# Designs tried in a protein design run: peptides against a protein of PDB entry 8YR4. Part 182

Target 1, 309 residues: chain A of PDB entry 8YR4
Amino acid sequence: PRGSPALQLVVLICLGLMGLERALNVLVPIFYRNIVNLLTEKAPWNSLAWTVTSYVFLKFLQGGGTGSTGFVSNLRTFLWIRVQQFTSRRVELLIFSHLHELSLRWHLGRRTGEVLRIADRGTSSVTGLLSYLVFNVIPTLADIIIGIIYFSMFFNAWFGLIVFLCMSLYLTLTIVVTEWRTKFRRAMNTQENATRARAVDSLLNFETVKYYNAESYEVERYREAIIKYQGLEWKSSASLVLLNQTQNLVIGLGLLAGSLLCAYFVTEQKLQVGDYVLFGTYIIQLYMPLNWFGTYYRMIQTNFIDMEN

## One batch from the design tools (peptide; made by RFdiffusion4, then SolubleMPNN)

Design b2_p24_7_s3 (from b2_p24_7, 19 letters changed)
Fold by OpenDDE base, seed 4:
Structure b2_p24_7_s3 (fold): chain B 309 residues (1-309), chain A 24 residues (1-24)
Amino acid sequence: as target 1 above (309 residues)
Amino acid sequence: DEQLDQSLVDRVEEEAKRFLEEVL
C-alpha cells in the first residue's frame, strides 16, 4: 500500500506467516512420523515426550481438521483485515470516481441504486477473488510443489510421481467437470428467472385472471414451470455430487497407490512404519485445501456468470 | 516487497477495470 509503511510491514509479516505455514505443512507430518518410529522402536520416554510436545506445539500453530484454524492462519487473517480494508476502500473510491466521470445519459438510463449494488458486489467479488488466489490457490500449488520435491528427495521418485499424477488429474478433472457443470447452472438460472417473471406477471394481472376465472390455468402453468426448474436444479445438484465423487475417487486412488507402495517398502525394510503414516498424513493435508479450491472456483464462476447476466 | 504489493494492487485495479468494462 503506497503511503502507509505500517501496512507494508503488515503485508511482509503476512507473507512471512504464509512461508511459516508452508514449513509447518512439511514439519507436522515429519514429527508425526518420528513419534510413530520412536513408539515402534520403544525409545526412551524423554525422547518420546520431547517429540510429542514439539508435535503438539507445531500442530497448534498449523491447526487442521474440520473447523480447526491454526494460530498462524488466525494471526494472518487478523493482520490481513487492515490490508483488505485498505484495498477495498481504494477499489470502491476508484469505482465511485469512475461513476462520476460517466455521462449523464448513462446515469439516466440506469437506476443509481442498482449501479451502487453492482459496484459493491463487484468490489466484494474482486477483493474476495484476489484474497482467495493469494491465500488458497498459490499456497496450495506451492504445497504440491514442495510435496513433490520432498517426496522425490527423501523417498523414492515413484512417490513424487504418484503425488504429481494425482494432483494433476485432480486439478484437470476439477476444471473440466466444473466447465461442464456451468452449462447446467446457466440453464437453471435462466429457468429460475423465467419462472419468477411468470409468477410476477400473473400476480400483476390478478384482475384479468379473476375476470376470466383462469386461476386454475395460471396455477397449472406455474406448476409446469416449477417442475421444469426442478429438473434443471436436479441436474445442477447431481453434477455437483458427480464432481465431488470424481475428486474423491482421484484422491482415493492416489492414496491407495501410494499407501500400497509405502507398505511394500516398509515390508522390504527400505522405509520405516512412520514413513507410511507420513505419506497418508501429507496426502490428506493436500486434499483439504484442494477440496476448498473446487468450492471457491465454483463461487468464482458463479460470480462471473451472475455478472454476465 | 513494494513491487509485490504494487503488483497485487495493479492486478486488483486491472481486474476491477475489467469488471467495470464488463458490467458498466
Scores: peptide ipSAE 0.005, ipTM 0.343, DockQ to the pose 0.011; fails the geometry check
Fold by OpenDDE base, seed 5:
Structure b2_p24_7_s3 (fold): chain B 309 residues (1-309), chain A 24 residues (1-24)
Amino acid sequence: as target 1 above (309 residues)
Amino acid sequence: DEQLDQSLVDRVEEEAKRFLEEVL
């Protein structure tokens, strides 16, 4: 944010905390590997207890592996509230200024509260998009790149290739299937709007409906509109389940291929038992943010669709 | 246009909610 050095410092601190989260995502699996190796070697209790205590402390900082509930993530989210509010207000003022630059004919054709709600939706959409890009997309892409580099350097190049192919296929399928499902979501939203409009028109004309004893007719029209909406909602929801299952299948195949390869190398004494556990835990840690990526990419598309209209 | 229609609908929904809160 230009003009407030205090908010610039908060942004720098948040970026530093994001870097710390990335370091924790690598360190936590490494410490877990080390515990498994120390247990396998029957290491002395003092070394084991120190490694376990360090792992639990790092896991507290990271959180449940999703990065959403860790101490570092919570601190980052708390500090970012002021930056988000500043950005939101700036976008809102820009939209409001732009609305005032529009022709009188555009304003006369629209109700004032309609214009305000367009501004609020536009502001929420842009601010949500920016927050999502900064806090979910960029960190997830960074974790993927760090993972590929780590597995390529410290494991055989085959592990880095499996992660690369799995993540590339996952991202590609996520985009393609999400673009496909956007058609169903648009149709659902249009029908939801039409259903709500009918309900409100009926309620605003309550006296007329009572005068003609048309309550049963209006209820039946509303029921038909709900059934039509639910048919479109089912297509949208079913397409989401298909997306999530396709994503789960891609990650499952990557996990299977990598786990079999790791187990083979452990059997040949080229890798340790802890390295098998490291690979499995790291892939699962990459998958959890990516499941949210599909949900948020939809939020992005919705927010863009909502800005185009 | 669709955002405009959605904006009309949610204003009408907000007015309907306010009306329901005033009548209830």
Scores: peptide ipSAE 0.000, ipTM 0.265, DockQ to the pose 0.011; fails the geometry check
Fold by OpenDDE base, seed 3:
Structure b2_p24_7_s3 (fold): chain B 309 residues (1-309), chain A 24 residues (1-24)
Amino acid sequence: as target 1 above (309 residues)
Amino acid sequence: DEQLDQSLVDRVEEEAKRFLEEVL
């Protein structure tokens, strides 16, 4: 942003904090490994206490692996509020200026309240999308790449391959199943709008419905519309459960394959017991942001579908 | 309706990309 060196500095600090989060995502499992190894070796209390204290401090900075609970993430989110407000205002002004450039015929054909609602939804959707891409998608992809590199360099290349295949399959299935799910969600939203329109039309024509004693008929038609809606809602919700279960199965298979391979190398004395714990901890840490990825991709698609209507 | 909303989304994605490029 050319106009405020202060906001540029805040962005640079936020990027630095994002880099720190990536470093913490590697360091926390390493320190946890070291604790397990020190406990296994029955190391002196002073070394153990220092490593545990350092781990707890790093874990406080990182948070619970959800990204949202760590001190660094909270500080980043706090600092980003000013940048998000600046971006939101810029987008809102761009939309508003563009609306003023549109033909008088367009403005006469649309209710001003609908135009404002589209502008507000557009602005909110975009600022949400942008913040999501920057703070969830890109960092998650970076963590996956860092994970593959880390496991390839410090473990056997087979671990890097397992993580690569698992994450690639996870992302591919997430996209494919979510695209498939979008059809059910569009159909659900269309049927919801049709059901609401029917209810509004019946209520606006209340006098006519009452005059013809057609109340029971309108209620039955509304019930049929609700049943159709609920059938589509069920498909949408069931498709979500299927997505989550598919994701869980892919991660479970990756965790199983990698954990068995790690256990095998520990039995061959090529890896330590702590390395087994590191692998499991790191894979779970990669999974947590990816689970949110499916949730936010759903929010993105919702916002896109809500903008398509 | 859909086309206008899509054009708004596309323009805002472009501005979002441009903002990211200006901020990065």
Scores: peptide ipSAE 0.008, ipTM 0.374, DockQ to the pose 0.014
Fold by OpenDDE base, seed 2:
Structure b2_p24_7_s3 (fold): chain B 309 residues (1-309), chain A 24 residues (1-24)
Amino acid sequence: as target 1 above (309 residues)
Amino acid sequence: DEQLDQSLVDRVEEEAKRFLEEVL
């Protein structure tokens, strides 16, 4: 972004974080392999516990299998919000300015009927997302219950308890933080609609704006409206990053507790190395759908709030 | 009137998105 050295520094930091994400994608499997080797060699508990703790820390930084919800990814996404807002505002102002340079004949020739089709497509997409959530959320909740039962029966009851507490806390925090975010989303949408209405009013009154040579004034007024919108958008987007990070932290703590306990029981010859692999794999498998559901639930809630206003 | 205005907004946004996709 030309003109803001602060935003340029943020871009460089984001690029550095992207490099770190790539390093984590390589390191996490390596540390996982090292754990399996140390378990197979019956290594001393202190070395094993250190390697497991380091793995879980790296996994916390990476996030899920896609890395999209890791600490580093969340930090990058958070820092990128201001860069994205700067870029979107610049583009939006360029388009708006260009529309005011177009001929009156172009403004008068617009047929209103094409736009109704796009609103209908938006509504259809929301309905499709709702159906997707209902058909995917219920199976995932069933998989969690099955997992808790499985770990309680075939592992020690402590594993079932860890999974239960982790998933219950994950779901509870997802709901609570999502409800807390709804206020920011509503405020954002109200301001978005007001900003759009101002742009449309200016473009509908194109003849008057052109007659008074007021294009620069309308562009500045639109810029102020966008800045106000972007202040609310930042709160919405930052609250989303906070939700994702909270989810990542809960899964990270559950993975840490369960992985350390598994490793301990393998050292005591109560569990096999395969059981450790199974636990870690299963927790990740439960997390991945839940993360997507959290994202889709947020998108649907967004779209419903967008339809109510 | 408000639905017509919102429709015009959405079209301007789509035309703006298409213009951006053509220009970016």
Scores: peptide ipSAE 0.007, ipTM 0.330, DockQ to the pose 0.011

Design b2_p24_7_s4 (from b2_p24_7, 17 letters changed)
Fold by OpenDDE base, seed 4:
Structure b2_p24_7_s4 (fold): chain B 309 residues (1-309), chain A 24 residues (1-24)
Amino acid sequence: as target 1 above (309 residues)
Amino acid sequence: EEQLDPSLIEFVEKSNKEFLESYL
């Protein structure tokens, strides 16, 4: 934010907290691994108690993962409120100034309430897009890269390859299936608007419908429009289920391959029991944010298309 | 011409936004 050194400091603190979240995403599985290994080795209570206390403290800071009620995430969200408000107000004032530069002929052709609604949607879309990019998309991609590096350095290179292939396939399929789904959603929205318009036109022409005793005909025509809408809604909803199942299968196959490989290396005494638990915990932790990636990608596409027109 | 009260559309859009924000 230009002109406010206090808000610039808040942005720097929020970026520092985002870096801390990335560190916690690696440390929490490591400390959980260490607890499992210490329990397996029957380590002394003092070492175990220190590691458990440290794990619980780190888990309190992290919460359940990206988007959970963790202390660091809550503190980041709290501090970001003032930055969001500054950004929103700046976009609103830019849109409002631009609206005042438009010709009187443009204003006479539009209702003031519709113009304000377009302005509010525009502001919400820009500020939402920025928050989703900075706080969800970029951190998720960073956590994937950090995960690949971590598993490649501290495990066998095969684990890094499994994570890379799984996440690359997941992201690619998420994009491709989301683009395919966009056709069904557009068709559904177009038919919803057409069904609503028919209902409004029938009700506005109520006197004419009564004069011709055409109520049964208008009801049947509306029923046909609803059935056509529901057929498109079903395709949209079924395509969402197909996306979610495709994502779940890719993660499940990655988890299966990596878990079997980890179990094999534990049986060969190349890895410890805690390393098996670490791999499973880390993959599940990566999956939680990625499940929302299709929703964020869709929101990004919608907001970009709505800003270009 | 009964203009559908803009307040009702705004209420439905606000309620849908609050619902989406509560569901996310």
Scores: peptide ipSAE 0.000, ipTM 0.349, DockQ to the pose 0.016
Fold by OpenDDE base, seed 3:
Structure b2_p24_7_s4 (fold): chain B 309 residues (1-309), chain A 24 residues (1-24)
Amino acid sequence: as target 1 above (309 residues)
Amino acid sequence: EEQLDPSLIEFVEKSNKEFLESYL
């Protein structure tokens, strides 16, 4: 942000906290591995107690992984409020100044309430998209890359390859299925708007409808519009379940392949029992933010579809 | 697009909210 060194410092602190979250996402599984190994070896209570206490402290800082409410994430979110407010206000002022540069003919052709709604949607969409990209998309991609590097270096190249193939397939299917879902969502939103418009027109013409005793006819036409909407809503919701299930299957296959390979290397005494637990916990930790990714991509698409209408 | 009267939308949203709060 230009003009406020304090806000620039807050951005740098937030970026530092994001880096710390990435480190915690690696360290938490490592400490959990170490606990499992110490328990397996029947290590002395003092060493175990220190490792458990350190793990719980790191887990408190992490909060469960990317997209969770850990202490570091909460602190980052808290500090970012001022930056978000500055960005929002800047976007609002840019939109407002641009609206004042538009021709009088444009303003006379549109109701002021519609113009304000477009401005508010525009501001919310840009600010939401930016915050989402910076705090969810980029960190998730970074965690995947860090995971591939970590497994390739500390386990075996085969584990890095499994994670790479699993995550690449997951991301590709997420994009493809989400693009396919966009058609159903656009059709749903268009039918929702048409159903609402029909209800409003019927209510605004209430006197005319009452004069002709057409109430039953308008109710039946509204029912047909609702049934048509619900048919499109069902397709949208079913397509979401299909996305989530496809994602779950890809992660399940990756977890199966990697867990079997890890179990095999543990039986050959090349890896420890804790390394099996590390792999499983790390893959589940990578899955958590990716599940939210589909939800947020929907939020972005809503805002973009709402700007195209 | 025919502009939905915001007052009707707010009334429906309020009524739906009150219904949900009374149903839960």
Scores: peptide ipSAE 0.006, ipTM 0.394, DockQ to the pose 0.014
Fold by OpenDDE base, seed 2:
Structure b2_p24_7_s4 (fold): chain B 309 residues (1-309), chain A 24 residues (1-24)
Amino acid sequence: as target 1 above (309 residues)
Amino acid sequence: EEQLDPSLIEFVEKSNKEFLESYL
């Protein structure tokens, strides 16, 4: 981003965070191995608890296996919003300015052909939503229920309770925070439509703009509309990052509580080292579909909001 | 408010995308 030293610094910070994500991807498995070794060696509880706590903290920073919703990834995504907006605005203004430099014949010749494409997008969106509900939402809920039953039957009832509370809180917060963010999405979409309408009107009146040599004025008016849009887009995107971070925190707390409890029961010889590995693997396995669930539930709401406007 | 034909919005978006793809 040329022209903003602040945005250049943000880019450097984001690159540093990307490096940290790579380090976490190596450290998390190492700490997990260390836990397994300490459990096998019957190490003192204090050493084990510190290693487990450190692992869960690193896992919180990393996020759900891929790092897509980890704290570091969320922080990077949050900081990157302004860089993306700067780039988008610069590109949109370049395109819009270039369109005003094109010939009248180019603008007149394109009016007739594009009406048919709108009907297909609406239908595809609804069909995509239904398919997503059936093939991703329902199975994910089933996997959670199966997980709760499994841990309640084959582990101590406390594990089933931890999974139940963690997943219930995760789902509840996902819904509540998503409903809360819907207002920002609606406001963004309304302003997006208004900004697009303004651009279309300016381009439809290309002859008049050209006659008055008003291209620079129309570009500036479009810039102001984009800035207003980007203010709303930032709220929408920042609210999304907050949702992802909230989800990551809930899973992190569940993983911490369950991992500490599991480690304790292994030290008391009530569970085996394999049970610890199973618990950690299973919680991560449940989290991965839920992370996608949150993303697509957001997509579902987006499509519903986009259909209402 | 004359709702701009959504086709025109799609046209501008597509033209912008095609232009971006040609200019990058």
Scores: peptide ipSAE 0.000, ipTM 0.315, DockQ to the pose 0.011
Fold by OpenDDE base, seed 5:
Order: sequence, then structure tokens, then C-alpha cells
Structure b2_p24_7_s4 (fold): chain B 309 residues (1-309), chain A 24 residues (1-24)
Amino acid sequence: as target 1 above (309 residues)
Amino acid sequence: EEQLDPSLIEFVEKSNKEFLESYL
């Protein structure tokens, strides 16, 4: 934010906290590995208790493996409120100033509710886009890259390749299937609006419908519109199930390939039992934010279209 | 999405309520 050094410092702190969250996403699986290895070796209670306590503390900072509910993420979200408010207010004032520069003819041709809706859409699109890009999309992509680097450096290069291929296929299929789904969602929303408009028109003309005893005809037309809507709704919902199942299969295949390779290397005494557990926990941890990636991609795409209009 | 005029939405909601109350 230009003009406020205090808010610039808050942005830098939030970026630092995002970096800390990425570090926690690597450290938590490592500490969990160490617990499993210490349990396997029947290590002294003092060493085990220290490692478990450290793991639980790191897990509290990370939050559930998703990072979204952890202490670090909550602190980042809390500090970001003032930055978000500054950005929102700046966008609102810019839109408001622009609306006042428009011709009287433009204002006379529009209702106050339409003008307010344009202002609210513009503000929500910009502020929402920035929040989703910075706090959801970029961190998720960073975690994937960090994961590939980590497995390539500390495991056999084949693990880094499995993660790379799995995540690249996952992201590509998520984008392609989400773009395909967007067509069904737009068709559904258009048919919903048309069905609603038909109901409004029928009720506004109620006296005319009553005069001609056309109630049964209007009900039948409304039923046909509902059936057409439900056919589009089914396509939208079925396409979501297909997306989720495709994502689940890609992650499942990556998890299977990597887990079998880990188990093989543990059998050859090249890796420890804890390293098998680390791989499984790390892949599941990468999957959790990716499950929402299709939703974030759609929101970004919608917000870009709403900013161009 | 062209949001229908809020006054038309309120009219439809009122008409639907009156219909449901008369049908029960």
C-alpha cells in the first residue's frame, strides 16, 4: 500500500509468515518421521517426549496440515485485515470518483441499484482476486515446488519425478476440467434466470392469466422450464463429481507409485520406516489445499471477466 | 447475471407466500 509505511511493514510481516508456513509444511513431516523412527528403535522416553512435544507445537503453528487453520495462518489473516480494508477503500473511492465523472445521460439511463451493483462487483472482484492469488494459489504452487525440490535432494530423484508428474497432471486436469465445467455452470445460471423471469412475468400478468383461464398452461410451461434447469443442474453437479474423482485418482496413483518405491527402499535398508511415513504424510498434506484449487481457479477467472466488463 | 429488480423479487416472494397460505 503506497502512502502508509505501517501497512507496508504489515505486508512484509505477512509475507514472512507465509514463508514460515512453507517451512512448517516441510518440518512437520520430518518431525513425524523422527517420531516413527524413535518408536521403531525403542529410543529413551526423554528423546521421544521432546520430539513429540516439538511435533505437536509445530503442528499447532501449521494447523491440521492445511495451514489455513494454524496459528501462523490465523495471525497472518488477522494482520492482513488492515491491508484489505485499505485496498477495499482505495478501490471503492476510485470507482466512486469514476462514477461521478460519467455523463448525466449515463446516470439517467441507469437505476441507483445497478450503479451500486457495479461498484460492489468492482470492489469485490479486485479484493477477492488479490486475496485468492496471494493467500491460496501462490502458496499452493510454492508448496508443490518446495516438495519437488525436497524429495529430489533428500530422497532418490525418482521421488521428485513422481511428485512432479503427479502434481503437473493434477493441475492440468484441474484447469481443463474446471474450464469445461464453467460452460455447464453458465448454462445453468442462464436457465435459472430465464425460469425466474418466466415466473415473474406470469405473476405480473396474473389478472390476464386468470381472465383467460390459462393457469394450467402457465404451470406446464413453468414445469418444462424447471425440468430443463434440472437437466443443466445435473450436468453441473455430475461434472463436479467427475473433477473430484479425477483429482482423487491422480493423487491415489502418485501415492501408490511413491509408497511402493519407498517400501522397496526400506526393504533394501536404504530408507528408514519413518521415511515411508514422511512420504505419505507429505503427499496428503500437498493434496489438502489442491482439493480447493479448482474453486480458486474458477473464482479468479470469474473475477477477471467481471473486471473487464 | 442480470439480477431482477428487487421489487419484482419481493412481489414474487409475497405472491408465493400468499399462494402457499391459500393452498394449505
Scores: peptide ipSAE 0.015, ipTM 0.443, DockQ to the pose 0.010

